# Peptides against a protein of PDB entry 5KEZ: the designs that were tried, part 29

Target 1, 320 residues: chain A of PDB entry 5KEZ
Amino acid sequence: NVAIYNPFRPWWERYQPVSYKLCTRSGNEDEFRNMVTRCNNVGVRIYVDAVINHMCGNAVSAGTSSTCGSYFNPGSRDFPAVPYSGWDFNDGKCKTGSGDIENYNDATQVRDCRLTGLLDLALEKDYVRSKIAEYMNHLIDIGVAGFRLDASKHMWPGDIKAILDKLHNLNSNWFPAGSKPFIYQEVIDLGGEPIKSSDYFGNGRVTEFKYGAKLGTVIRKWNGEKMSYLKNWGEGWGFVPSDRALVFVDNHDNQRGHGAGGASILTFWDARLYKMAVGFMLAHPYGFTRVMSSYRWPRQFQNGNDVNDWVGPPNNNGVI

## One batch from the design tools (peptide; aimed at target 1 W12)

Design b2_p15_7 (made by RFdiffusion4)
Pose (drawn by RFdiffusion4):
Structure b2_p15_7 (pose): chain A 320 residues (1-320), chain P 15 residues (1-15)
Amino acid sequence: as target 1 above (320 residues)
Amino acid sequence: SALDRWRAGLAAVYA
């Protein structure tokens, strides 16, 4: 991923890919393989956050400011370490004047245009799908059990299916024959938009962002909500079917207060209420549960938004 | 800047 130095090494630089080499601030390929093997050998599975909608920001300076030293040039669309060229991006397919996503009532541009200027991969091309599949198959053979598909709302459900069609079965040393990767797709669907999370049920589960937003408001006793109202918690509140939901109280993004749910999301900063919300979630049968494990940062709210929400993991001069 | 661009994306996504 791009090594971003202003601000200093933000957590979200990891969502701007430069290549598919397994080489990050978290470690190299040897350390990654070692982790996956050790965890599988004690029965704990690894799920990978797959950033496949885009490469890095179009305005990032060319050079080798990358976590493995790989060269890249966003202005010329050259990512030779993959390799990707200008033919591999949606510049000619997007119809907005800016080339960015401008209107979320237009399902097409949400898919074909740049998400906040991030170079949008042409996922309809077999070559691009093959390069992504090669990356995910490398991970599957190492032994990962599934994927979180980042920014799934900005990918066509069919393109996702075409990529998944190319995946190996899970490593037969640890998983039964014919096992398939666990797929959960990150789609923020609070209603009122043309894209529905149900559009993605063919590919795997989806993140149910309504879950934590509603639970936070309820536990905080905001907006007239009471815990007694949780008697019909689940699809009774308009959530996706339980067997398609990945649920959580907070995630790494919206724990910073700017996300789906804003200030209602309970986090470790609100430890007393947070424990209660996690407890309710873990006790209730709805959904497959994910628990957040975080790091502290110097929060500094100005106008209800944290100006330090970009701060990366604890580090000494960028070394985690 | 990269930060401004990112926050502009947040504003759009969560508008």

Design b2_p15_7_s1 (made by RFdiffusion4, then SolubleMPNN; from b2_p15_7, 9 letters changed)
Fold by OpenDDE base, seed 2:
Order: C-alpha cells, then structure tokens, then sequence
Structure b2_p15_7_s1 (fold): chain B 320 residues (1-320), chain A 15 residues (1-15)
C-alpha cells in the first residue's frame, strides 16, 4: 500500500493499495506464511481484510513511496505491480463532475464512482476480477480461512460473486476437503439509502451496523431505553437474518466517531458500558460475533472531532 | 446523516 508520512503512517494507509504483494508494515510474505501456519496449528484461523474495490487515492503522488517499494502512478492509473492501467478503472463509467460519489441515493454512483477520491476498479472486467481472485487465492493457498470484503457497498453484488466463484477451496492441510472460504462483506445499511444489505446475502454474511448503534443507545439508557427491551434482540429489532449477520459492538471506523453509528457506539473508552455490551453480544444468540481488540491513542478534540483519529497502532518509528 | 458520517471516515483513507 501507499506509505503516508503526513500524517505519519496513519492506520488508513492500509486501505490505499498499490499492489497485491504481501509486503506491508506488518511484515513480508514469508513472515505472513509463518504466522498463518503457527496460528492454524493451534486452531486459530486467519481472516484477511481484502481491499478490492479500489486502489490508492487519485491525488497521491506517483513514485515508489509504498510499503513494498512498488512503483505506482495514480494520475495515469498505472499500477504495474498488478498490473493495472487506465483501462481497469471506472473513470469513464462514472458520470459525476468530480469523478467521486456525490449522491448516495444514486446506487450507480455509489458503485461506479470513486469513494472519496479512491481510484475505482472496473470490477465488471474479467481481467480485474481475475487479478483480484489470484490475490485472494494466493492467500487461501497459504492457509487463510476467509475474508472481510472492504467497501462491499461500493461493488456490484454480481461482480463480487464473479470473483468469489473463482476462489479455491481452503487449504486441506488445516481444513476439511472442499471447505469454502468464510466471506463477510462490509455494507453500511442503516436504512434510507437504495443499497441494501440483502443485495449481498448471496455472497456471504454482511456487517450489521444497526447492532452496535442500537445496542449503544440501550446500554447508555438514551431516550428512556431499557435493557429489558432487548428480549427480542436480533430480527425483532429489524436486523438482518441471524445467519447473514456479522455483529460487533464497534469497529476501527466508528471507534473514531465516524463510519456508522455516531456517538451511540460504545468503545473501550467507556470501559464499563463497553464490557456490558460485549458481554451481552457474546451471550445473546444472534449473528456471528466479532470482538474488537484495539489500542489507546492521544485523542485531541477540536470542534467535536478528534484531530488524531488517524493514529495507528503502537509502533516504533513507523515499524510495527 | 449516515452518508456524511461514512464520508467523514472514508475521507481519511484518501488522505
């Protein structure tokens, strides 16, 4: 991915890929293989956060400022380490003046235009699908158990399916023969927009962002909410079917007050309430649960916003 | 709005 130095190596640089090389601040491919093997051998499975909707930002300077030193040129859409070129992006397909998503009520814009300047891959092309599948299959062959698909809302479900149909079975050294990768898709659907979580049920599980948002309001006792109201928690609260839901109290985005859920989201910053929420989530039979393991950072609020929300995990001068 | 909150978060990814 792109190496960002202003601010200094933020967490979000991980979501600006310039190649599919397994070479990042976390280590190289050999180290990753070793980690996956060690984890699998003790029954811990690995799920990869796969960024396949886009490459890096349009405004990033060309060069070799990347975690593996690969050259890239956003201006010319040149990513030779893949390789991608200008033919592999949706620049001509997006009809907005800016080239970015301007109206989230237009499903076509949401899927065909750039997400806040991130170069949008033409996932309708078999070439692009195949390059992504090769990346994911390499991970599968190493021994990962599945994937979180980042920014799934911004990809056509059919394009995702086409990629998934190219995937190998899981590595039989650790998984039963014929096992399929576990897929969960990040889709923010709090209602009111044309793109629905149900559009993606055919591809795998979907993140249920209503879960953390609503649970936060209840545990915070906002608007007279009571925990006794959680008797029918799950589908009874309008959430997606349990067998399609991946649920969580918070994630890296809404820990920082954005993404989805707003101020209702409970985090480790509110330790007592957070423990209550996580405990309830683990005890209540709804959805596939995800527990957050995070870190503290020096928050500095200005006008209600944390100006240090870019801070990544603990590191030694950029080295994790 | 939900849109605005998502945009605010994702805007960090662009830099």
Amino acid sequence: as target 1 above (320 residues)
Amino acid sequence: SVKDRRDAGIKLLYG
Scores: peptide ipSAE 0.041, ipTM 0.775, DockQ to the pose 0.110
OpenDDE base, seeds 1, 3, 4, 5: peptide ipSAE 0.032, 0.044, 0.038, 0.032; ipTM 0.715, 0.775, 0.761, 0.729; seed 3 fails the geometry check

Design b2_p15_7_s2 (made by RFdiffusion4, then SolubleMPNN; from b2_p15_7, 9 letters changed)
Fold by OpenDDE base, seed 3:
Structure b2_p15_7_s2 (fold): chain B 320 residues (1-320), chain A 15 residues (1-15)
Amino acid sequence: as target 1 above (320 residues)
Amino acid sequence: SLKDRRDAGVKLLYG
């Protein structure tokens, strides 16, 4: 991915890929392989956050400022380490003036335009699908158990399906023969927009962002909410079917007041309430649960916003 | 009635 130095090595640089090479702030491919092996050997499975909707931001300077040293040029859509070129992006498909998503009520914009400047891959192209599949298959062959598909809302479900259909079975050294990768898709659906979580059920589980948002209001006792109202928690609250739901109290985005949710989201900053929420989630049978492992950072609020919400995990001069 | 704050969240990714 791109190496961002202003601000200094933010967490979100990881979501601006310039190649599918497995060398980042966390280590090189050999180290990753070693980690996966060690984890699998003790029954801990690895799921990769796969960023496949886009490459880096269009405004990032061209050069070799990347975690693996690969050259890239956002301006010309040149990512030779893949390789991608201008033919592999949706620039000509997006019809907005800016090239970015401008209206989330327009499903076509949401899928075909740039997500806040991130160069949008033409996932309708078999070439692009194949390059992504090769990346994911490499990870599968290393021994990962599945994937979180980042920004799935911004990809056509059929394109995702086409990629998934190219995937190998899981590594038989650790998984039963014929096992398929576990897939969960980040889809933000709080209602009111044309893109629905149900559009993605065919590909795997989806993130249920209503879960953390609503649970937060209940635990906080907002709007007269009571714990007793949780008696029909899950589908009874309008959430997706349990067998399609990936649930969580918070994630890296809404922990910072962004993403789906808002002030209702409970985080480790409110330790007691957060423990209550996480405990409830783990005790309740609805959905597949995900627990956040985060860190403290020096929050600095200006006009209600944390100007340091970019801060990544503890590191040594950018190296984790 | 919670709004989707994806736009605000993803803006962090762009920088």
Scores: peptide ipSAE 0.042, ipTM 0.772, DockQ to the pose 0.085
OpenDDE base, seeds 1, 2, 4, 5: peptide ipSAE 0.040, 0.043, 0.036, 0.035; ipTM 0.768, 0.773, 0.742, 0.745; seeds 1, 2, 4, 5 fail the geometry check

Design b2_p15_7_s3 (made by RFdiffusion4, then SolubleMPNN; from b2_p15_7, 11 letters changed)
Fold by OpenDDE base, seed 4:
Structure b2_p15_7_s3 (fold): chain B 320 residues (1-320), chain A 15 residues (1-15)
Amino acid sequence: as target 1 above (320 residues)
Amino acid sequence: SLKERRDKGVELLYK
């Protein structure tokens, strides 16, 4: 991914890929292989956060300032380490003046235009699908168990399906023969927009952002909400079917006060309430649970915004 | 609004 130095190595640089090389702040491919092996050997499975909707921001300077030193040129859509070129992006398909998503009520924009400047891959192209599949298959062959698909809302479900159809079975050294990768898709659906979580059920599980948002309001006793109302928690609250739900109290985005859920989201900053929420989540049978592991950072609020929301995990001069 | 909050969150990825 792009190496960002201003601010200094933010967490979000991970979500600006310039190649599919397994070479990042966390280590190289050999180290990753070693980790996957060691984890698998003790029954701990690895799920990769796969950024496949886009490459880096359109305004990032060309060069070799990347975690693996790969050259890239956002201006010309040149990512030779893949390789991608101008033919592999939706520049001509997006019809907005800015090239970015301007109207989230337009599903076509949401999927064909750039997510806040991130170069949008033309996932309709078999070439692009294959390059992504190759990346994911490489990980599968290493021994990962599945994937979180980042920004799935911004990809056509059929394009995702086409990629998934190219995936290998899981590595038989650790998984039963014929096992398929576990897929969960990040889709923010709190209602009111045309893209629905159900659009993605065919590909795998979907993040249920209503879960954390609603649980937060209940635990906080907002709007007269009571714990007793949780008797029909899950589908009874209008959430997606349990077997399609990936549930969580918070994620890295809404933990920082942005994204889905807003102020209702409970985080480790509210330790007691957070523990209650996480405990409830783990005790309740609804959905597949994900527990957040985060870190403290020096929050600095200016005009209601944390100017340090970019701060990544504890690191040694950029190395995690 | 939900859109605003989401957009702000996503902006973190581009900054």
Scores: peptide ipSAE 0.041, ipTM 0.772, DockQ to the pose 0.108
OpenDDE base, seeds 1, 2, 3, 5: peptide ipSAE 0.034, 0.055, 0.036, 0.038; ipTM 0.721, 0.786, 0.724, 0.710; seeds 1, 2 fail the geometry check

Design b2_p15_7_s4 (made by RFdiffusion4, then SolubleMPNN; from b2_p15_7, 11 letters changed)
Fold by OpenDDE base, seed 5:
Structure b2_p15_7_s4 (fold): chain B 320 residues (1-320), chain A 15 residues (1-15)
Amino acid sequence: as target 1 above (320 residues)
Amino acid sequence: SERERREKGIKLLYG
């Protein structure tokens, strides 16, 4: 991914890929392979956060400022480490003046335009699908158990399906022969927009962002909500089917106050309430649960916004 | 929204 130094190595640089090389601040490919092996050997499975909707921001300077030193040129859509070129992006498909998503009530914009400037890959192209599949298959062959598909809302479900259809079975050194990768798709659907979580059920599980949002309001006792109302928690609350749901109290985005769920989201900053929410989540049978492991950062609120929400994980002068 | 989710980070990137 791109290496951003202003601000200093923000967390979000991870979501601006310039290659599919397994070469980041967390380590190189050999180290990753070693970690996966060690984890698998003790029954801990690895699921990769796969950023496949886009490459880096269109305004990032060209050069080799990346975690693996790969050259890239966003201006010309040149990512030779893949390789991608201008033909592999949706620039011509997006009809907005800016090239960015301008109206989230327009599903075509949401899928074909850039997410806040992030160069949008033309996932309709078999070439692009294949390059992504190759990346994911490499990970599968290393021994990962599945994937979180980042920004799935911004990909056509059929394009995702086409990629998934190219995936190998899981590594038989650790998984039963014929095992398929576990897929969960990040889709923010709190209602009010045309893109629905149900659009993606055919590809795997989806994130249920209503879960954390609603649980937060209940635990916080907002709007007169009571714990007793959780008697029909899950589908009874309008959530996606349990077998399609990946549930969580918070994630890295809404933990920073700018993600889906707003102020209702419980985080480690509210330790007691957070523990209650996580405990409830783990005790309740609805959905596939995900527990957050994060870190503190020096929050600095200005006009209600944390100006330091960019701060990445604890590091030693950029080295994690 | 997705825009809100990433807006601050991207704004910092663009300046």
Scores: peptide ipSAE 0.042, ipTM 0.793, DockQ to the pose 0.139
OpenDDE base, seeds 1, 2, 3, 4: peptide ipSAE 0.038, 0.038, 0.038, 0.037; ipTM 0.781, 0.767, 0.759, 0.760; seed 2 fails the geometry check

Design b2_p15_8 (made by RFdiffusion4)
Pose (drawn by RFdiffusion4):
Structure b2_p15_8 (pose): chain A 320 residues (1-320), chain P 15 residues (1-15)
Amino acid sequence: as target 1 above (320 residues)
Amino acid sequence: SVDKAMYDWRYRLQK
């Protein structure tokens, strides 16, 4: 991923890929393989956050400011370490004047245009689908059990299916024959938009962002909500079917207060209420549960938004 | 949109 130095090494630089080499601030390929093997050998599975909608920002300076030193040039669309060229991006397919996503009532541009200027991969091309599949198959053979598909709302459900069609079964040393990767797709669907999370049920589960937003408001006793109203918690509140939901109280993104749910999301900063919300979630049968494990940063709210929400993991001069 | 506001906010300080 791009090594971003202003601001200094933000957590979200990891969502701007430069290549598919397994080489990050978290470690190299040997350390990654070692982790996956050790965890599988004690029965704990690894799920990978797959960033496949885009490469890095179109305005990022060319050079080798990358976590493995790989060269890249966003202005010329050259990512030779993959390799990707200008033919591999949606510049000619997007219809907005800016080339970015401008209107979320237009389902097409949400898919074909750049998400905040991030170079949008042409996922309809077999070559691009093959390069992504090669990356995910490398992970599957190492032994990962599934994937979080980042920014799934900005990918066509069919393109996702075409990529998943190319995946191996899970490593037969640890998983039964014919096992398939666990897929959960990150789609923020609070209603009122043309894209529905149900559009993605063919590919795997979806993140249910309504879950934590509603639970936070309820436990905070905001907006007239009471815990007694949780008697019919689940699809009774308009959530996706339980067997398609990945649920959580907060995630790495909206724990910073700017996300789906804003200030209502309970986090470790609100430890007393947060424990209660996690407890309710873990006790209730709805959904497959994910628990957040975080790091502290110097929060500094100005106008209800944290100007330090970009701060990366604890580090000494960028080394985690 | 939540996504647009979120992503704009997230990547706003990138230089």

Design b2_p15_8_s1 (made by RFdiffusion4, then SolubleMPNN; from b2_p15_8, 12 letters changed)
Fold by OpenDDE base, seed 1:
Structure b2_p15_8_s1 (fold): chain B 320 residues (1-320), chain A 15 residues (1-15)
Amino acid sequence: as target 1 above (320 residues)
Amino acid sequence: SITLEMSNRMFSRVK
């Protein structure tokens, strides 16, 4: 991915890829392979956060300032380490003046335009699908069990399916022959927008962002909400079917004080209430549960916003 | 409703 130095190596640089090489501040490919092997040998499975909707930001300077040293040029859409060129992006398909998503009530913009300036890949092209599938298949062959598909809301469900149809079976050294990768898709659907979580049920599970938002409201006792109302928690609260839901109290985005769920989201910063919410989630039989493991950073609030929400995870291993 | 325009993704990934 792009190496960002202002601010200094933020967490979100990991979501600005310039290649599909496994070289980041988290480690190199050999270290990753070693971890996957050790985990699989004791029954712990690995699911990769796969960033396949886009490459890096359109405004990033060209050069070799990346975690694996690969050259890239956002201005010319040149990513030779893949390789991608100007033919592999949705620049001509997006009809907004800026090239970015300007109206989230327009599903076509949401899927064909750039997310916050991130160069939007043309996933309708078989070439692009194949390059992504090669990346994911390399991970499958290493021994991962599945994937979180980042920014799935911004990809057409049919394009995702076309990629998934190219995937190998899981590595038979650790998984039964013929096993398929576990897939869950990040789709932010709190209602009120045209793109729905149900659009993606055919590809795998979907993140249920209503879960953390509503649970936070109940645990905080906002608007007269009571724990007793959680008796029919899940489908009874208008959430997606249990067998399609991946549920969580917080994620790395909404942990930082705003976004999907807003101020209702409980985090480790409110330890007592957070433990109550996580405990309830693990006890109640709805959805596939995900527990957060995060880190502290020096929060500085200005006008209700943390100006240090960019701070990345601790790193002392010398990896650039 | 809360949109992606109001999320950390909007503010963090622009850079």
Scores: peptide ipSAE 0.072, ipTM 0.798, DockQ to the pose 0.412
OpenDDE base, seeds 2, 3, 4, 5: peptide ipSAE 0.046, 0.045, 0.047, 0.049; ipTM 0.796, 0.790, 0.784, 0.787; seeds 2, 5 fail the geometry check

Design b2_p15_8_s2 (made by RFdiffusion4, then SolubleMPNN; from b2_p15_8, 11 letters changed)
Fold by OpenDDE base, seed 3:
Structure b2_p15_8_s2 (fold): chain B 320 residues (1-320), chain A 15 residues (1-15)
Amino acid sequence: as target 1 above (320 residues)
Amino acid sequence: SVDLEFHSRMFSRVK
């Protein structure tokens, strides 16, 4: 991915890929393979956060400032380490003046235009699908158990399916023969927009962002909400079917006031309430649960916004 | 407002 130095090595640089090489702030491919093996050997499975909707931001300077040293040029859409070129992006497909998503009520914009400047891959192309599948299959062959598909809302479900149809079975050294990768898709659906979580049920589980948002409201006792109202928690609250839901109290985005959930989201900053929420989530049978593991950073609020929300995990000069 | 609340990401800092 891109190595960002202003601000200094933020967490979100990981979501700006310039190649599918497994060289990052966390280590090289050999170290990753070693970690996957060690984890699998004790029954801990690895699920990769796969960033496949886009490459890096369009405004990032061209060069070799990347975690694996690969050259890239956002301006010309040149990512030779893949390789991708201008033919592999949706620049000509997006009809907005900026090239970015401007209206989330336009499903076509949401999927064909750039997410906050991130160069949008043309996932309708078999070439692009194949390059992504090769990346994911490499990970499967290493021994990962599945994937979180980042920014799934911004990909056409059919394109996702086409990629998933190219995936190998899981590594038989650790998984039963014929096992398929576990897929959960990040889809922000709090209602009111044309893109629905149900559009993605056919590909695997989806993130249920209503879960953390509503649970936060209840535990905070906002709007007269009571714990007793959780009697029909899950589908009774309008959430997706339990067998399609991946649930969580917070994620890295809404922990920082971004993404879905707003101020209702509980985080480790509110330790007591957060423990209550996480405890409830783990005790309740609804959905597949995900527990957040985060870190503290020096928050500085200006006009209600944390100017240090970019801060990544504890590191040594940018290396985790 | 809805977009900022529900769809904003840290990626905007580099655009």
Scores: peptide ipSAE 0.091, ipTM 0.801, DockQ to the pose 0.444
OpenDDE base, seeds 1, 2, 4, 5: peptide ipSAE 0.068, 0.067, 0.095, 0.102; ipTM 0.792, 0.799, 0.808, 0.810; seeds 4, 5 fail the geometry check

Design b2_p15_8_s3 (made by RFdiffusion4, then SolubleMPNN; from b2_p15_8, 12 letters changed)
Fold by OpenDDE base, seed 5:
Parts: sequence; structure tokens; C-alpha cells
Structure b2_p15_8_s3 (fold): chain B 320 residues (1-320), chain A 15 residues (1-15)
Amino acid sequence: as target 1 above (320 residues)
Amino acid sequence: STDLEFHNRTFSRVK
């Protein structure tokens, strides 16, 4: 991915890929393979956060400022380490003036335009699908158990399916022959927009962001909410079917949020309430649970916004 | 919408 130095190595630089090389601040491919092997050998499975909707931001300077030193040129859509070129992006397909998503009530924009400037891959192309599948299959062959598909909301479900149909079975050294990768898709659906979580049920599980938001409201006793209202927690609260839901109290994004959808989210910053929420989540049978492991950073709020929400994991001059 | 606001304010991976 791109190496960002202003601010200094933010967490979100990881979501700006320039290649599919397993070469980042977390380590190299050999180290990753070693970790996967050791984890699998003790029954711990690895699920990769796969960034396949886009490459890096359009405004990032061309050059070799990347975690593996690969050259890239956002301006010309040149990513030779893949390789991708201008033919592999949705620039001509997106019809907004900026090239970015401008209206989230327009599903076509959400899927075909750039997410906050991130160069949007033309996932309709078999070439692009194959390059992504090759990346994911490499990981499968290493021994990962599945994937979180980042920014799934911004990909057409059919394009995702086309990629998934190219995937190998899981590595038989650790998984039963014929096992398929576990897929869960990040879809932010709090209602009010045309793209729905149910659009993605055919590809695997989806994130249920209503879970953490509503649970936070209840635990915080906002709006007169009571714990007794949780008697029909899950589908009774309008959440997706349990067998399609991946649930969580917070994630790396919304623990940095504010206002609508953010303020209610419980995090480690609110230790007592957070423990209550996590305890409830783990005790309740609804959905597939995910527990967050995060870190403390020096929060500095200005006008309700944490100016340090970019801060990544503890590191030594950029080295984790 | 809440989602839109989140994208605009927090869910930005380009600063």
C-alpha cells in the first residue's frame, strides 16, 4: 500500500493498495506464511481484510512511496506491480463531475465512482476479477480460512460473486477437502439508502452495523431504552437474518466516529459499558460474533471531531 | 443519512 507521511503513517494507508504483494508494515510474505501456519496448527484461523474495490487515492503522488517499494502512478492509473492500467478503472463509467461518489442515494455512483478519491476498479472486467482472484487464491493456498471484503457496499454483488466463483477450495493441509472460504462483506446499511445488506446475502455473511449502534443506545439508556427491550434482540429488531449476520460492538472505523451512528457506539474508552455490551453479545445467540482488539491513542477533540483519529497502532517511527 | 454522514466525517481513507 501507499506510505503516507502526512499525517505520519495513518492506519488508513493500509486501505490504499498499489499491489497485491504481501509486503506491508505488518511484515513480508514469509512472515505471513509462518504466522498462518502456526495459527492453523493450533486451531486459530486467519481471515484477511481484502481490499479489492479500489487502489490508492487519486491524489497520491506517483513514485515508489509504498510499503514494498513498488512503483505506482495514480494520475495515469498505472499500477505495474499488478499490473493495472487506465483500462482497469471505472473513470469513464462514473458520471459525476468529481469522479467521486457525490450522492449515496444513487446506487450506481456508490458502485462505479470513487470512494473518497480511491481509484475505483472496473470489477466488471474479467481481467480485473482474475487479478483479484489470483491474489485471494494465493492467500487461500497459504492457508487462510476466508476474507472480509472491504467496501463491499461499493461493489456490485454480481461482480463479487464472479470473483468468488474463481476461488480455490481451502488448503487441505488444515481444512477438509472441498471447504470453501468463509466470506463476510462489509456493508454499512443503517437504512435510508438504496443499497441493502440483503443485496449481498448470496455471497456470504454481511456486517450488521445496526447491532452496535442499537446496543450502544440501549446500554447507554438513551431515549428511554431499556434492557428488557432486548427480549427480541436480533431479527426482532429489524436486523438481518442471524445466519447472514456478522455482529460486533465496535470496529476500527466507528470507534473513531461521532454523531449519528458514531456517538452511540461503545468502545474500550467506556470500559464498563463496553464490557456489558460485549458480554451481552457473546451471551446472545444472534449472528456470528467478532470481538474488537484495539489500542489507545491520544484523542484530541476539536468541535466534536478527534483530530487524531488517523493514529495507527503503536509503532516505532512507522515500524510496527 | 447516518451512513452518508459517517462516510463524510469518519469513513474517509483519504486525508
Scores: peptide ipSAE 0.048, ipTM 0.782, DockQ to the pose 0.410
OpenDDE base, seeds 1, 2, 3, 4: peptide ipSAE 0.038, 0.044, 0.039, 0.034; ipTM 0.753, 0.776, 0.759, 0.700

Design b2_p15_8_s4 (made by RFdiffusion4, then SolubleMPNN; from b2_p15_8, 10 letters changed)
Fold by OpenDDE base, seed 4:
Structure b2_p15_8_s4 (fold): chain B 320 residues (1-320), chain A 15 residues (1-15)
Amino acid sequence: as target 1 above (320 residues)
Amino acid sequence: SVDLEMHSRMFSKVK
């Protein structure tokens, strides 16, 4: 991914890929293989946060400022380490003036335009699908158990399906023969927008962002909400079917006040309430649970926004 | 829009 130094190595640089090489702030491919092996050997499975909707931001300067040193040129859509070129992006498909998503009530924009400047891959193309599949298959062959598909809302479900159909079975060294990768898709659906979580049920589980948002309001006792109302928690609250839901109290985005849930989202900053929420989540049978492991950072609020929301996990001069 | 803000991601230009 792009190596960003201003601010200094933010967490979100990881979501700006320039190649599918497994060399990042966390280590190289050999180290990754070693980690996966060691984890698998003790029954800990690895699920990769796969950034396949886009490459890096269009405004990033061309060069080799990347975690693996690969050259890239966002301006010309040149990512030779893949390789991708201008043919592999949705520049011509997006009809907005900016090239970015401008209206989330327009599903076509949401899927064909750039997410905040992130170069949008043309996932309709078999070439692109294959390059992504190759990346994911490489990981599968290493021994990962599945994937979180980042920004799935911004990909056509059919394109995702096409990629998934190209995936290998899981590594038989650790998984039963014929096992398929576990897929969960990040889709923000709080209602009111045309893209629905149900659009993605065919591909795997979907993040249920209503979960953390609503649970937060209940535990905070907002709007007269009561804990007793949680008796029919899950589908009874309008959430997706349990077998399609991946649930969580917070994620890295909304923990920082970004995205779905707003101020209702409980985080470790409110330890008592957060523990209540997480405890409830783990105790309740609804959905597949994901527990957040985060860190403290020096929050600095200016005009209601944390100017340090970019701060990544504890690191040594950028190395995690 | 509110929706756009909800889905926005941090973006930086590398110099």
Scores: peptide ipSAE 0.088, ipTM 0.796, DockQ to the pose 0.511
OpenDDE base, seeds 1, 2, 3, 5: peptide ipSAE 0.062, 0.066, 0.074, 0.075; ipTM 0.782, 0.799, 0.787, 0.795

## One batch from the design tools (peptide; aimed at target 1 H258 D306)

Design b2_p16_1 (made by RFdiffusion4)
Pose (drawn by RFdiffusion4):
Structure b2_p16_1 (pose): chain A 320 residues (1-320), chain P 16 residues (1-16)
Amino acid sequence: as target 1 above (320 residues)
Amino acid sequence: SAAYDAFNNYKNAVYS
């Protein structure tokens, strides 16, 4: 991923890929393989955050400011370490004047245009699908059990299916024969938009962002909500079917207060209420549960938004 | 910074 130095090494630089080499601030390929093997050998699975909608920002300076030293040039669309060229992006397919996503009532541009200027991969091309599949198959053979598909709303459900069609079964040393990767797609669907999370049920589960937003408001006793109203918690509140939901109280993104749910999302900063919300979630049968494990940063709210929400993991001059 | 501005634009586009 791009090594971003202003601001200094933000957590979200990891969502701007430069290549598919397993080489990050978290470690190299040997350390990654070692982790996956050790965890599988004690029965704990690894799920990978797959960033496949885009490469890095179109305005990022060319050079080798990358976590493995790989060269890249966003202006010329050259990512030779993969390799990707200008033929591999949606510049010619997007119809907005800016080339970015401008209107979320237009389902097409949400898919074909750049998400905040991030170079949008042409996922309809077999070559691009193959390069992504090669990356995910490398991970599957190492022994990962599934994937979180980042920014799934900005990918066509069919393109996702075409990529998944190319995946191996899970490593037969640890998983039964014919086992398929666990897929959960990150789609923020609070209603009122043309894209529905149900559009993605053919590919795997989806993140249910309504879950934590509603639970936070309820536990905080905001907007007239009471815990007694949780008697019909689940699809009774308009959530996706339980067998398609990945649920959580907060995630790495919206724990910073800017996300789906804003200030209602309970986090470790609200430890007393947070424990209660996590407890309710873990006790209730709805969904497959994910628990957050975080790091502290110097929060500094100005106008209800944290100007330090970009701060990366604890580090000494960028070393985690 | 420009990167942070882009990130703010992301937050505005996705969550507003």

